# Ledger of designs, part 6: peptides against a protein of PDB entry 7AE7

Target 1, 321 residues: chain A of PDB entry 7AE7
Amino acid sequence: KVYKDLREFLEVLEQEGQLIRVKEEVNPEPDIAAAGRAAANLGKNQPAVFFEKIKGYKYSVVTNVHGSWQNHALMLGLDKNTSTKDQFYELNRRWDKFPVPPNVVKREAAPCKENVIDKDINLFEILPLYRINEQDGGFYISKASVVTADPEYPDDFNKLNVGTYRIQVKDRDRVGIQALAMHDIAVQLEKAEAENKPLPIAITIGNNPLVTFMASTPVGYNQNEYEFVGALQDGVPMDIVKSDLYDHLYVPAGSEVVLEGHIIPRVRTVEGPFGEFPGSYSGARLQCEVKIDRITHRTNPIFENLYLGIPWTEIDYLMAL

## One batch from the design tools (peptide; made by RFdiffusion4, then SolubleMPNN)

Design b1_p8_5_s2 (from b1_p8_5, 3 letters changed)
Fold by OpenDDE base, seed 1:
Structure b1_p8_5_s2 (fold): chain B 321 residues (1-321), chain A 8 residues (1-8)
Amino acid sequence: as target 1 above (321 residues)
Amino acid sequence: RPAPTLAP
């Protein structure tokens, strides 16, 4: 099975008994994080948790989507009971199919383009934001696939980067992003900042699960994550669409929410603290700041977000293979 | 330091 979007994957998770649907209205805090931690603590067959109603918000949240070996098997389109060994074997077999170029679809064919917000941007109207852990310094987007390009080679598709970065919401139209020197986004940002130019960015939320997997998997600077997604789909290309603001940035056609904007050059603002994957907090640090200039989203967008803390949690499954 | 999210 190949998935076009998060929704097709959530349908399969539900059919396979790997999704809990919470229909009762919940509080964004502590209920979402508490349920994410509880799901992780099941120790086996950890389901996704889908919250239909969040108090004070209009839209839904899903967490723990990659939070088990069963969910990982299903992501690969395998039987949910496929052993970790056989999943690894199949992943490696498919990896050798790289590159599988994506299909560029028309704007009108991309579900992520169903709705547009280009003025009076307010992230709180689109995303049911909450603290992932109680001592977090704010609300975090923890499972976004962030699209950037090389400012020197904007038309080189092999240098298009799709990565997962820690993102704190700073204002209605601003987020902090952690671009560490070891990440490809930092190389691209350095080039933009040398010229005192903004770095174009698209922050994509709620994707095909293999996009999220590849955005969390280190590859070479001259290797495109979308071409690995096609390989991991056993040679079936994924669908991408051009961003609205930038001709050189492509986003997953099925994204639930796309935040288009720019990293402000030579600006650093306080971000954190944040509960990290070992279950310890990192202190507040100066981080890059993104201005959000445009949002596109699916009708009734699902906010996919990751719970993390004391291992083993969803992030550990994303990084295990 | 390992980033809280591994990013490529």
Scores: peptide ipSAE 0.046, ipTM 0.791, DockQ to the pose 0.052
Fold by OpenDDE base, seed 4:
Formats: C-alpha cells, sequence, structure tokens
Structure b1_p8_5_s2 (fold): chain B 321 residues (1-321), chain A 8 residues (1-8)
C-alpha cells in the first residue's frame, strides 16, 4: 500500500484499529497534549488520536500518527504486526531503490491548492494551535515538513531540502524556526543571509507519512527526501507540486496546509522555552523569523502535530529508524 | 533532513 496523503493513511490506521477518533469537543489545552502523552503509554498498539472538534477552532487535529511500531509498519504498507526487524529489513531493501524521482503534478491536480489565503493571513484560523507541554513559551508546529533550497543552486533538485524543525507561532503571519548549524536549512540560510536576502520557505503540514518520516531522517546535502520517499514506496513516485510563490520550491501535492513565506534575513527573535525530546526544557533563545506570505490548504485541513516529552513519545519512533 | 527537536 502506498499513501498519497495523510487522509489515506488515517483511513488505514482507522481500519487497522490504530486510530482513536474523538468526536466530542475538546479543549486545545490540556486535552490534545494529554492525549498525546497518554497515547504513548497505551501499551504496544499506541494508536493515533484524531480530534474532530476543538473548542474555539474550526478544524481538526491528529496526533501520534507515527507513535508506534504498528503505525510504522502500516506506513511502509506492511502488516501492522510486522516485526521491527522485518520493518528494518524492508526499509533497507527499499532504501537501495534511491533515487526514485517524484511526479510533478499540475496546480489544478494538487489537493493542497484547493484553498488560497493571500491576504489577512491568520494561522489561528487554519491551525488549531495549542501548547504541547504546559510550560512551552507558546504554540508549536512540531511535525511540519519544511521545504527550502540552496540559494546558490535554486534549480538543483538534489539540494532541495525537506526537513522537520521546531516552529513556534509568533503572530498571525509569523513563526520562529530553529535552524541549527548542523542542519541543511542552516547552510542554506547562511548563504541567503550573507547577501542579506530572504530565504524562500514552504512549511508543509499533514503529509504522506513517508514524507514526514523522510523529513525526520538525516540524508546527504545532495540527496532529495522526495526521491527517498519514492524509494520507500517501493519504486512508486510521490506527487509534488510547485509552490505558488517560488518556482524552485516543490511541496507534497497532498499536504493539508502549506505555509509559504520567507526567513527574514539577519532577524532573530525570542523563541522558547520548549519541552524537548529528553523531557527537559530548552531555554528561550534567539531564533530565525519566518514571514508567512501565502497559505494554501485542503478543504477542512487536518493539523497533524506530535507530542514530545519523556521517552518514549512519537518523536522517539520517528528517530528510531 | 530533520531537526524539529530531533537532536543530532
Amino acid sequence: as target 1 above (321 residues)
Amino acid sequence: RPAPTLAP
């Protein structure tokens, strides 16, 4: 089984008994984070948790999508009871199929383009934002696949980076992003900032689960994550579409939400504190600032976000492969 | 290529 989008994966999770659907209205805090923490503790089957109704918000949230070995098996299109060993064997077998180039679809064929917001941008109208941990300095987008390119080689598809980064919401149309020197986004940002230029960015939320997995998997600077997604799909290309603002950025065609914008050069704003993956808080630090200039989204977009804290949580499963 | 909170 290959998944075109998050929705197709959530359908399979539900069919396989790996998704809890919460139909009652919940409070964004503490209910979503509490459920993410609880789902990590629900024994061996650790299901995804889908919240249909969130007080004060229009749209839904899903968490713990990658939060178990069963969900990882299903992500690979395997039986949910496939052993971790056999999952690793299959992952390695498929990894050797790299590169599998993606299909570039037309704008009109991409579900992420169903709706456009190009003025009066308000992230709170699109994303049911909440604190992941009680002492977080704000609302975080923790599971976005962030697309950037090398500003010296914008047309080099091999240098297109799809990564996951800590993103704090700062305003209606502003987010902070943690770009650490060890990450490819930091290399690309350094080049842009050297010339005092914005770095084009697309922050994609709610993807094909293999996109999210590859965005959380270290690969070489000259290796494209989408070409690994095709490999992990056993040679089936994934679908990508050109961003609306940038000819050189491509996003997953099936993304629930795409935040298009730019990292503001040489600007740093206070971000944090944030509850980190070891269950410790990182202090507040100066981080990069992103201006959101355009949003595209599917009708009734699902906000996919992860809980993290004291191991094991969803993030530990994303890191374990 | 990660690092949301994924430590190196």
Scores: peptide ipSAE 0.060, ipTM 0.784, DockQ to the pose 0.048; fails the geometry check
Fold by OpenDDE base, seed 3:
Structure b1_p8_5_s2 (fold): chain B 321 residues (1-321), chain A 8 residues (1-8)
Amino acid sequence: as target 1 above (321 residues)
Amino acid sequence: RPAPTLAP
C-alpha cells in the first residue's frame, strides 16, 4: 500500500484499529498532550489519536501517527504485526531503490492548494495550537516537514532539503525555528545570511507518512528526501507541487497545511523553553525567525503534531530505523 | 540532513 497523503494513512490506521477517533469537544490543554503521552506510553497498540473538535478552534488535530511499531509497519504498507526485524529488512531493501524521482503535479491537482491565505495571516485560525508539555514557552509545531534549498544552487534538486525542525509559534504570522549547525538548513541559511538575503522556506504540515519519516531521517546534503520517499514506496514516485511563492521549492502535493515564507536574515529572537525527547527542557535561546507570507491548505486541514517526552514516544519510533 | 524536530 502506498499513501498519497496523511488522510489515506489515517483511514488505514482506523481500519487496522490503530487510530482512536475522539468525537467530543476537547480542551486543547491539557487534553491533547495528555492523550499523546498516554497513547505513546500506555497503549498496548499505541494508536494514533484523532481529535475532531477542539474548543476555541475550527479544525482537527491528530497525534501519535508514527507512535508505534504497528503504525510503522502500516506506513511501509506491511501487515501491522510485521516484526521490527522484518520492517528493518524491508526498509533496507527499498532504500537501495534510491533515487526514485518524484512526480511534479500541476497546481490544480494538488490538494494542498485548495485554499489560499495571503493577507491577514493568523496561524491560530489554521492550526489548533496547544502546549505539548506544560512548561513549554509557547506553542510548538513538532512534526513539520520543512523545505529549503541551497541559495547558491536553487535549481539543484539534489540540494533541496526536507527536514524536521523545532518550530515555536511567535506571532500570528511568525515562527521561531531551530536551525542547528549540523542541519542542512543551517548550511543553506548561512549562505543566505552571508549576503543578507532571506532564505525561502515552506513549512509543510500533515504529510504522507513516508515524507514525515524521511524529513526525520538524516541523508546526505546532495540527496533529496523525496527521492528516498519514492524508494520507500517500493519505486512508486511521490507527488510534489511547486510552492506558490518560490519556483525552486517543491512541497508534498497532499500536505494539509503549507506555510510559505522566509527566514529573516541575521535576526535572532528568544525561543523556548521546550520539553525535548530525553524528557529534559532546553533553556530559552536565540533562534531564527520565519515570516509567514502565504498559507495554502486543504479544506478542513488536519494539524498533525507530535507529543514527546520521556522515552519511548512517537519521536523514538521515527528515529528507531 | 533533516533533523528530527527535537534532535539535540
Scores: peptide ipSAE 0.047, ipTM 0.782, DockQ to the pose 0.045; fails the geometry check
Fold by OpenDDE base, seed 5:
Parts: C-alpha cells; sequence; structure tokens
Structure b1_p8_5_s2 (fold): chain B 321 residues (1-321), chain A 8 residues (1-8)
C-alpha cells in the first residue's frame, strides 16, 4: 500500500485498530499532550490519536501517527505485526531503489492548494496550537517537513532539502526555527546570510507518512528526500507541486498545511524553553525567525503534531530506523 | 544537547 497523503494513512490506521478517534470537544491543553504522552508511553498498541474538535479552534489535531512499530509497519505498507527486523530488512531493500524521482503535478491537481491565505495571516486560525509540555515557552510545530534550497544552486534538485526542525510559533505570521550547524538547512542559511538575503522556506504540515519519515532521516546534502520517498514506496513516485512564492521550492502535493515564507537574515530572537526528547528542558536560546508570507491548505486541514518527552515517544520511533 | 529532531 502507498499513501498519497496523511488522510489515506489515517484511514488505514483506523481500519487496522491503530487510531483512536476522539469525537468530543477537548481542551488543547492539557488534553492533546496528555493523550500523546499516554499513547506513546502507556498504550499497549500505541495508536494514533485523532481529535476531531478542539475548544477555541476550528480544525482537528492528530498525534502519535508514527508512535509505534505497528504504525511504522503500516507506513511501509506492511502488515502491522511485521517485526522490527523485517521492517528494517524491507526498508533497506527499498532504500537501494534510490533515486525515484517525484511527479511534479499541476497546481490545480494539488490538494494542498485548495485554500489560500495571502493577507491577514494568523497561524492560530489554521493550526490548533497547544503546548506539548507544560513548561514549554510557547506553541510548537514539532512534525513539519521543512523545504529549503541551496541559494547558490537553487535549480539543483539534489540540493533541495526536506527536514524536520523545532519550530516555535512567535506571532500570527512568525515562527522561530532551530537551524543547527549539523543540518543541511544551516548550510543553506549560512549562504543566504553571508549575502544578507532571506532564505526561502516552505514549512509543510500533515504529509504522506514517508515524507515525514524521510524529513526525520539524515541523508546526504546532494540527496533529495523526495527521491527516497519514492524508493520507500517501492518505486512509486510521490507527488510534489511548486510552492506559490518560489519556483525552486517543491512541496508535497497532499500536505494539509503549507506555510510559505522566508528566514529573516541575521535576525535571532528568543525561542524556548522546550521539552526535549530526553524529558529535559533546554533553556531559552536565540534562534532564527521565519516570516510567513503565504499559507495554502486543504479544506478542514489536520494539524499533525508529535509529543516528545521521556522516551519512548513518537520521535524515538521516527529515529529508530 | 541533541536537537529534539534529527533533520537532514
Amino acid sequence: as target 1 above (321 residues)
Amino acid sequence: RPAPTLAP
């Protein structure tokens, strides 16, 4: 089984008994984080948790989508009871199919383009934002697939990077992003900042589960994550579409939400504290700031976000293979 | 400390 988007994967998770649907209205805090923590660490089958209704928000949240070996097997289109060993074997077998180039679809064919917000941007109207841990210094987007390119080689598709970075919501149209020196985004940002230029960025939320997996998997600087997604789909290309603002950035055609904007050059603002994956807080730090200039989204967008804290959590499953 | 997300 290959998934075009998050929704097709959630359907399979539900069919396989790997999704809990919460139909009653919940409080964004502490209910979402409490459920994510419980599902990842205390659940016998570690299901995804889908919240249909969140108090004060219009749209839904899903968490713990990758938060189990069963969900990981299903992501690979395997039986949910496939052993970790056999999942690893199949992952490696498919990895050797790299590169599998994506299909570039027309804008009109991309579900992520169903709705556009290009003025009066307010992230709180699109995303049901909440604190992942109680002492977090704000609301985090923890499971975004962030698209950037090399500003020196913007047309080199092999240098197009799709990564997962810690993102704090800073304002209605601003986010902080943690670009660490060891990540490919930092190389690209360094080049932009050397010239005092903005770095174009597309922050994509709620993707095909293999996109999220590859965005969390280190690959070479000259290797495109979408070409690995096609490999992990056993040779079936994934669908991508051009961003609206940038001809050189491509986003997953099926993304629930796409935040298009730029990293502001040579600006650093306070971000954090944030509950890190060991279950410890890092102090507040100066981080990069992104201005959001455009949003595209599916109708009734699902905010996919992960819980992280004392292991094992969803992030540990994403990084385990 | 290691970043919460290992991104490529």
Scores: peptide ipSAE 0.050, ipTM 0.794, DockQ to the pose 0.053

Design b1_p8_6_s1 (from b1_p8_6, 5 letters changed)
Fold by OpenDDE base, seed 3:
Structure b1_p8_6_s1 (fold): chain B 321 residues (1-321), chain A 8 residues (1-8)
Amino acid sequence: as target 1 above (321 residues)
Amino acid sequence: RPEAPLAP
């Protein structure tokens, strides 16, 4: 099975008994984080948890989507009981199919373009934000696939980066992003900041599960994560669409939410603290700041977010193969 | 220390 989007994957998880649907209204704190922690550590099946109704918010949250070997097998379109060994062999077999170029779809064919917000941007109206851990200095987006390009080579598709970075919500239209020197985004940001230019960015939330997997998997600077997604789909291209603000940035066609904007050059603001993997807090640090200039989203967008803490959590499964 | 989430 190949998935076009998060919704097709959630349907399969539910059919396979790997998703709990919570229909009752929950409090965003502590209920979502508590459920994410419990799902990852206490359940034999370690299901995803889908919250349909969150007090004070309009939309839903799903957590623990990648939080088990069963979910990982299903992501690969395998039987949920496929051994970790057999999953590893199949992943490696498919990896050798790289590159598989994505399909560029028209804007009208991309579900992520169903709705547009370009005025009075308020992230709290679109995302049911909550603290992942009790001592977090704010609300975090922990499972976004962040799209950036090399500002020196904007048309070089091989340098298009899709990564997963720690993102704190700072205001209605601002987020802090952790761009560490070892990450490809930091190389691209350095080039933009040398010229005192903004770095174009698209922060994508709620994706095809293989996009999220590849955004969390280190590849070469000149290797495109979307071309690995096609390889991991056993040679089926994934669908991408141009961002609205930038002709050189492509986002997953099926993203639940796309935050388009720019990293503000040479600005650093206080971010954190945050409960990190492996269950320790990092202190407050100066981090990059993103201005959100446009949002596109699916109708009734699902906020996919992960819990992290003392191993094993969802992040450990994303990094295990 | 690996800061989460881990990014490429």
Scores: peptide ipSAE 0.112, ipTM 0.822, DockQ to the pose 0.055
Fold by OpenDDE base, seed 1:
Structure b1_p8_6_s1 (fold): chain B 321 residues (1-321), chain A 8 residues (1-8)
Amino acid sequence: as target 1 above (321 residues)
Amino acid sequence: RPEAPLAP
């Protein structure tokens, strides 16, 4: 089984009894975080949790999508009861199929292009934002697949990076992003900042689950995460589409929300604190700042976000293999 | 220190 988008995966999770649908209106705080923690604490067969209605917001949230071995098996299109050993074996077998180049689809064929916001940008109108942990210094986007390229080699598809980074919402049209020196985005940003140029960025939310998995999996600087997604799909290419602002950036065709913009060169602003994956808080730090210049989104976009804290949580499953 | 999220 291959998934085109998050929605096809959520349908399978629901069919397999690996999704809890919350139909009643919830408070964004503390209810979403509380449910994410509760789902993680089940210790076995941890389901995704889908919130249909969130007080003060128009759209839905889903959490804990990768939050179990069963969900991980289903992501690979395996039986949900496939052992971790057999999942690992199958993952490695498929990994050897790299590279599997993606299909570039037309704009009109990409669900992520159904709606456009190019003025009066307000992230709070599109994303049901909340604190992931009680003492977070703000609202975080924790499960985005962030697309950047090498500004020296913008046409080198092998240098296109799809990563996951800590993103704090800073304003209606601004986010802080943690670009650590060990990440490929930091290499690309260094090149842009040397020239005092913006780094083009597309922050994609609610993807094909293998895109999210690969965006959390370290690969070589000259290896494209989308080509690994095709490998992990057992040789079936994934669908990508050109970004609206940048000819050299490609986003998953099925993304729920795409935030297109730029990292502002040589600007650093306060970000944090944030509850990290060990269950400890990191302090406030100076981080990069992204200006959001355009949003594209599916109709009734689903905000996929992860809960993290004291192990074992969704992030630990994403990093376990 | 690994700061979340861990990604490429």
Scores: peptide ipSAE 0.100, ipTM 0.821, DockQ to the pose 0.055
Fold by OpenDDE base, seed 4:
Structure b1_p8_6_s1 (fold): chain B 321 residues (1-321), chain A 8 residues (1-8)
Amino acid sequence: as target 1 above (321 residues)
Amino acid sequence: RPEAPLAP
């Protein structure tokens, strides 16, 4: 089984008994984080938790999507009871199929383009934002697949980076992003900042689960994550679409929400504290700031976000293999 | 990417 988007994966999770659907209205705090923590502790099944209604918001949240070995098996299109050993074997077998180039679809064929917001941007109208841990310094986007390119080689598709980074919401149209020196985004940002130029960015939320997985999996600087997604799909290309603002950035065609913007050069603002793995808080630090310039989203977008804290949580499953 | 490689 190959998934075009998060929705197809959530359907399979639900069919397989790996999704809890919460239909009653919940409070964004503490209920979503409490459920993420609880789901991590729910026996062997550790299902995803889908919140249909969130007080004060229009749209839904899903958490713990990657939060179990069963969900990981299903992500690979395997039987949910596939052993971790057999999952690892299959992952390695498919990994050797790299590269599998993605299909570039037209804008009109991309579900992430169903709706556009290009003025009066307000992230709170699109994302049911909440505190992941009680002492977090704000609302975090913890499971975004962040697309950036090398500003020196913008047309080199092999240097297109899809990564997961800690993102704090700073304003209606501003987010802080943690770009650590060990990450490809930091290399790309350094090049942009040397010229005092913005770094183009697309922050994608609610993707094909293999995109999210690959965004969390380190690969070489000259290796494209989408080409690994195709490999992990057993040679089936994934669908990507050109971003609206940038000709050189491509986003998953099925993304629930795409935040297009730029990292502001040589600006650093206070971000944190944040409850990190392994359940310790990082202090407040100066981090990069992103201006959101455009949003595209699916109708009734699902905010996929992860809980993290004292192991074992969803992040540990994303990092375990 | 903050997260560890899943492939060897």
Scores: peptide ipSAE 0.034, ipTM 0.759, DockQ to the pose 0.030; fails the geometry check
Fold by OpenDDE base, seed 5:
Parts: structure tokens; sequence; C-alpha cells
Structure b1_p8_6_s1 (fold): chain B 321 residues (1-321), chain A 8 residues (1-8)
């Protein structure tokens, strides 16, 4: 089984008994974070948790999508009871199919383009934002697939990077992003900042589960994560679409939300504190700032976000394979 | 301690 988007995966999770649907209105705090913490410990199956109604918000949240071995098996299109060993074997077998180039679809064929916001941008109107941990310095987007390119080689598709980075919401149209020197985004940002130029960015939320997996998986600087997604789909290309603002950035065609913008060159603002994956807080630090210039989104977009804290949480499953 | 960015 191959998934075009998050929705097809959530449907399978629900069919397989790997999704809890919360139909009652919940408070964004503390309920979502509490459920994220609980989901990691909710029995042997550790289901995804889908919140249909969030108080004060219009749209839904899903968490713990990758938060179990069963969900990982299903992500690979395997039986949910497939052992971690057999999942690893199948992952490695499919890895050798790299590269599998993606299909570039037309804008009209991309679900992520159903709606556009190009003025009066307010992230709080699109994303049901909440604190993941109680002492977080703000609201975090913890499971975004962030698309950037090499500004020296913008047309080199092999240098197109799809990564997962810590993102704090700073304002209605601004986010902080943690670009550490060891990450491919930092290499690309350094080149842009050397010329005092913005780095084009697309922050994509709610994707095909293998996109989210590959965005959390280290690959070479000259290897495209989308070409690994096609490999992990056993040779079935994934669908991508050109970003609206940038000819050289491509986003998953099925993304629930796409935040298009730029990293502001040579600007650093306070970000954090944040509850890190070992269950310890990081202090506040100066981090990069992204201006959001355009949003595209599916109708009734689902905010996919992960909980992280004392292991094992969803993040630990994403890093385990 | 690793800070949360999952991927390079």
Amino acid sequence: as target 1 above (321 residues)
Amino acid sequence: RPEAPLAP
C-alpha cells in the first residue's frame, strides 16, 4: 500500500484500529499534549490520536501518527504486526531502489493548493497551536517537512533538502527555526547570509507519512529525500508540486498546509525554551526567523504535530529506523 | 544533548 497524503494514511490507521478519534471539543492546553504523552503509553498499539474539535480553533489536530511500531509497519504498507526486524529488512531492501524521481504534478492537481492565503496571514487561523510541553516558551510546529534549496545551485534537484527542524511560532506570520550547523539547511542558509539574501523556504505540514519519515532521516547533501520516498514506496514515485513563490522549491502535492516564505538574512531572535526529546528543557537561544509570505492549504486542514518528551515518544519511533 | 532537529 502506498499513501498519497496524510488522509489516506489516517484512514488506514483508523481501519487497522491504530487511530483514536476524539469527537468532543478539547482544550488545546493541556489536553493535546496530555494525549500525546498518554498515546505513547496507551497500551500495546500506541494509536494515533485525532482531535476533531479544538476550543478556540477551526481545524483539527492529529498526533502520534508515527508513534508506534504498528504505525511504522502500516507506513511501509506492511501488516501492522510486522516485526521491527522485518520492517528494517524491508526498509533496507527498498532503500536500494534510490533514486526514484518524484512526479511533478500541475498546480490544479495538487490538494495542497485548494486554498490560498496571501494577505493578512495569521498562523493561528490555520493551525490549532498549543504548547507541546507545559514549560515551552511558545507554540511549536514539531513535525514539519521543511523544503529549502542551495542558493548557489537552485536548479540542482539533488541539493533540494527536505528536513525536520524545531519551529516556534513567533507571530501571526513569523516562525523561529533552529538551523544547526550540522544540518543541510544551515549550509544553505550560510550561503544565502553570506550575500545578505533571504533563503527561500517552504514549511510543509501534514504529509504522506514517508515524506515525514524521510524528512526526519539523515541523507547526503546531494541526495533528495523525495527520491528516497519513491524508493520506500517500493519504486512508486511520490507526487510533488512547484511552490507558488519559488520555481526551484517543490512541496508534497498532498500537504495539509504549506507555509511559503523566507529566512530573514542575518536576523536572530530569542527562541525557546523547549522540552527536548530526552525530556529535558533547552534554554532560550537566538535562532533564525522565517517570514511567512504565503499559505496554501487543503480544505479543513489537519495539523499533524508530534509530542516529544521522556522516551519513548513519537519522535523516538521516527529516529529508531 | 541533541536538540530536537531530527534530520540534517
Scores: peptide ipSAE 0.086, ipTM 0.826, DockQ to the pose 0.056

Design b1_p8_6_s2 (from b1_p8_6, 5 letters changed)
Fold by OpenDDE base, seed 2:
Structure b1_p8_6_s2 (fold): chain B 321 residues (1-321), chain A 8 residues (1-8)
Amino acid sequence: as target 1 above (321 residues)
Amino acid sequence: LPEAPLAP
């Protein structure tokens, strides 16, 4: 089985008994984080948790989508009871199919383009934002696939980077992003900042689960994550579409939400604290700041977000293979 | 411990 988007994957998770649907209205805090932690603590068959109704918000949240070996097997289109060993062997077998170039679809064929917000941008109207852990310094987008390009080689598709970075919401139209020197985004940002130029960015939320997997998997600077997604789909290309603001940035056609904007050059603002993957808090630090200039989204967008804390959580499953 | 957001 290959998935076009998050929704097709959530349907399979539900069919396989790997999704809990919460139909009653919940409070964004503490209920979402509490349920994410509870799901992680099951130790076996950890389901995704889908919140249909969140108090004060219009849209849904899903968490723990990659939060088990069963969900990981299903992501690969395998039987949910496929052993970790057999998943690893299948992953490696498919990895050797790289590169599998994506299909570029037309704007009108891309579900992520169903709705546009180009003025009066307010992230709180589109995303049901909450604190992932009680002592987080704000609201985090923890499972975005962030698209950037090399400013020196913007047309080099092999340098198009799709990564997952810690993103704190700073304002209605601003987010802080943690670009660490070991990540490809930091190389690209350094080039832009050397010339005092903005770095174009597309922050994509709620993707094909293999996009999210590859956006959490280190690859070479000259290797495109979308071409690995096609490999992991056993040679079936994924669908991408041009961003609205940037001809050189391509986003997953099926993304629930796309935040298009730019990293402001040579600006750093306070971000954190944040509850990290070891279950420890990182201190507040000066981080990069993104201005959001345009949003595109599916009708009734699903906010896919990651719960993280003391291992094992969803993040540990994403990094385990 | 290094702040490790997920890569790449």
Scores: peptide ipSAE 0.142, ipTM 0.842, DockQ to the pose 0.058
Fold by OpenDDE base, seed 5:
Order: sequence, then C-alpha cells, then structure tokens
Structure b1_p8_6_s2 (fold): chain B 321 residues (1-321), chain A 8 residues (1-8)
Amino acid sequence: as target 1 above (321 residues)
Amino acid sequence: LPEAPLAP
C-alpha cells in the first residue's frame, strides 16, 4: 500500500486497530499531551490518537502516528505484525531504488491548495496549538517537514532540503526555528545570511507518512528527500506541487497545512524552554525567526504533532530505523 | 544532552 497523504494513512491505521478516535471535545491542555504520553506507553499496540474536537479550536489533532513498530510497518505498506528486522531489511531493499523522482502536479490537483490565507494570518485559527510538555515556553510544531533550498543553487533540485526542526509559535504569523549547524538548513541559511537575504521556507504539516519519515532521516546535502520517498514507496513517485510564493520550492501535494514564508536574516529571538527527547528541558536560546507570509491548507486540516519526552516516544521510533 | 529536532 502507498499513501498519497496523511488521511489515507490514518484510514489504514484505523482499519488495522492502530488508531484511537476521540470524538468528545477535549481541552488542548493537558489532554492532548497526556494522551500522547500515554499512547507511547500503551504496550504493544501504541496506537495513533485522533482528536476530532478541541475546545477553542475549529480543527482536529492527530498524534503518535509513527509511535509504534506496527505503525512503522503499515507506513511501509507491510503487515502490522512485520518484525523490526524484516522492516529494516525491506527499508534497505527499497533504499537502493533511490533516486525515484517525484511527480510535479498542477496547483489545481494539489489538496494542500484547497484554501488560501494571504492576509490577516493567524496560526491559531488554522492549528489547534498546545504545550507538548507543561513547562514548555510556548506552543511547538514538532513534526513539520520543512522545505528549503540552496540560495546559490535554487534550481538544483538535488539541494532541495526537506527536514524536521523544532518550531515554536512566536506570534500569529511568526515562528522560531532551531537551525543547528549540523543540518542542511543551516548551510542554506548561512549562505542567505552572508548576503543579508531572507531564506525562503515552506513549513509543511500533516504529510504522507514517508515524507515525515524522510524529513527525520539524515541524507546527503545533494540528495533530495522526495526521491527517497519514491524509493521507500517501492518505486512509486510521490506527488509534489510548486509553492505559491517561490518557484524553486516544492511541497507535498497532500499536505494538510503549508506555512510559506522566510527566515529573517540575522535576527535571533528567545525560544524555549522545550522538553527534549531525553526527558530533560533545554534552556531558552536565541533562535531564528520565520515570518509567515502565506498559508495554504486542506479543508478541515488535521494538525499532526508529535509528543516527546522520556524514551520511548514517537520520536524514538522515527530515529530507530 | 543532545537537543532534538530530527533533521536532514
């Protein structure tokens, strides 16, 4: 099975008994994070948790989508009971199919383009934001696939980067992003900042599960994550679409939400604290700031977000293979 | 302790 989007994957998770649907209205705090923590520890099943109704918000949240070996097997289109060993062998077999170039679809064919917000941007109207851990310095987007390009080689598709970064919501139209020196985004940002130019960015939320997986998997700077997604789909190309603001940025056609904007050059603002994957807090730091200039989204967008804390959590499953 | 985010 190959998935075009998050919704097709959630349907399979539900059919396989790997999704809990919460139909009653919940409080964004502490209920979502509490369920994320619980789901990571629910023994052998460790299901995704889908919240249909969040108090004070219009849209839904899903968490723990990658939070088990069963969900990881299903992501690969395998039987949910496929052993970790057999998943690893199948992953490696498919990895050798790289590169599998994506299909570029027309704007009209991309579900992520169903709705546009280009004025009066308010992230709180589109995302049911909450604290992942109680002592977090704000609301985090923890499972976004962030698209950037090399500003020196914007037309080199092999340098298009799709990564996962810690993102704190700072304002209605601003987020902090942690661009660490070891990540490909930091190389691209350094080039932009050397010229005092903005770095174009697309922050994509709620993707094909293999996009989220590849956005969390280190690859070479000259290797495109979308071409690995096609490999992991056993040679089936994924669908991408051109961003609205930038001709050189491509986003997953099926993304639930796309935040298009720019990293402000040479600006650093206070971000954190944040509950890290070892179950310890990182202190507040000066981090990059992104201005959101445009949002595109599916109708009734699902906010996919990840709980992290004392291992094992969803992040540990994303890093384990 | 390493700070997370999962990156390429």
Scores: peptide ipSAE 0.153, ipTM 0.853, DockQ to the pose 0.056; fails the geometry check
Fold by OpenDDE base, seed 1:
Structure b1_p8_6_s2 (fold): chain B 321 residues (1-321), chain A 8 residues (1-8)
Amino acid sequence: as target 1 above (321 residues)
Amino acid sequence: LPEAPLAP
């Protein structure tokens, strides 16, 4: 089984008994994090948790999508009871199919283009934002697949990076992003900042689960994560679409929300604290700032976000293979 | 400590 988008994966999770649907209105805090932690603590068959109604917001949240070995097996299109050994074997077998180039679809064929916001941008109108842990310094987008390119080689598709970074919401149209020196985005940002230029960025939320997996998996600087997604789909290309603002950036065609903008050159603002994957807080630090210039989104967009804390949580499953 | 999330 191959998934075009998050919705097809959530349907399979629900059919397989790996999704809890919460139909009652919840409070963003602490209910979402509490349910994510509770799901993680089940110890086996940890389900995704889908919140249909969130107080003060219009749209839904889903968490713990990758939060179990069963969900990981289903992501690979395997039986949910496939052993971790057999999942690893299958992952390696498919990995050798790299590269599998993606299909570039037309704008009108991409579900992520159903709606456009290009004025009066307000992230709170599109994303049901909440603190993931009680002492977080703000609202975090923790499971975005962030698309950037090499500004020196913008047409080199092999240098297109799709990564997962810590993102704090700063304002209605601003986010902080953690670009650590060990990540490919930092190399690309350094080149842009050397010329005092903005770095084009597309922050994509609610993707095909293999996109989210690959965005959390380190690969070479000259290796495209979308070409690994096609490999992990056993040779079936994934669908991408050109971003609206940038000819050189491509986003997953099925993304629930796409935040298009730029990293502001040579600006650093206070971000954090944040509850990290070991269950400890990282301190407040100066981080990069992104201006959001355009949003595209599916109708009734699902905010996929990750709960993290004391192991094991969803992030530990994303990093385990 | 590695800061979350791990990114490529």
Scores: peptide ipSAE 0.042, ipTM 0.767, DockQ to the pose 0.056
Fold by OpenDDE base, seed 3:
Structure b1_p8_6_s2 (fold): chain B 321 residues (1-321), chain A 8 residues (1-8)
Amino acid sequence: as target 1 above (321 residues)
Amino acid sequence: LPEAPLAP
């Protein structure tokens, strides 16, 4: 089974008994984070948790999507009871199919383009934001697939990067992003900042589960994550579409939300603290700042977000395979 | 300790 988007995957998770649907209105705090923490420890199957109604918000949240070996098996289109060993062997077999180039779809064929917001941007109207851990310095987007390119080689598709970075919401139209020196985004940002230019960025939320997996999996600087997604789909290309602001940035066609904007050159603002995956807090630091200039989103967008804390959590599964 | 989430 290959998935076009998050919704097709959530349907399979629900059919397989790997998704809990919460239909009652919940409080964004502490209920979502509490459920994220609980889901990682709920029985042998560790289901995803889908919140249909969140007090004070219009849209839904899903968490723990990658939070089990069963969900990983289903992501690969395998039986949910496939052993970790057999999942590993199948992943490696498919990995050798790299590269599988993506299919570029027309704007009109991309579900992520159903709605556009280009003025009066307010992230709180689109994303049901909450604290992941109680002492977090704000609201985090923890499972975004962030698309950037090399500003020196913008047309080199092999240098298009899709990564997962810590993102704090800073204002209605601004986010902080952690671009560590070891990440490909930091190399690209350094080139932009050397010329005092903005770095174009597309922050994509709620994707095909293999996109999210590859955005969390280190590859070479000259290797495109979308071409690995096609490999992991056993040779079926994934669908991508051009961003609205930038002809050189491509986003997953099925993304629930796409935040298009730029990293502001040579600006650093306070970000954090944040509860990290070892169950420790990182202190407040000066981090990069992104201006959001445009949003595209599916109708009734699902905010996919990840709980992290004391192992094992969803992030530990994303790192383990 | 590495900061999360992990990224390429």
Scores: peptide ipSAE 0.138, ipTM 0.840, DockQ to the pose 0.056

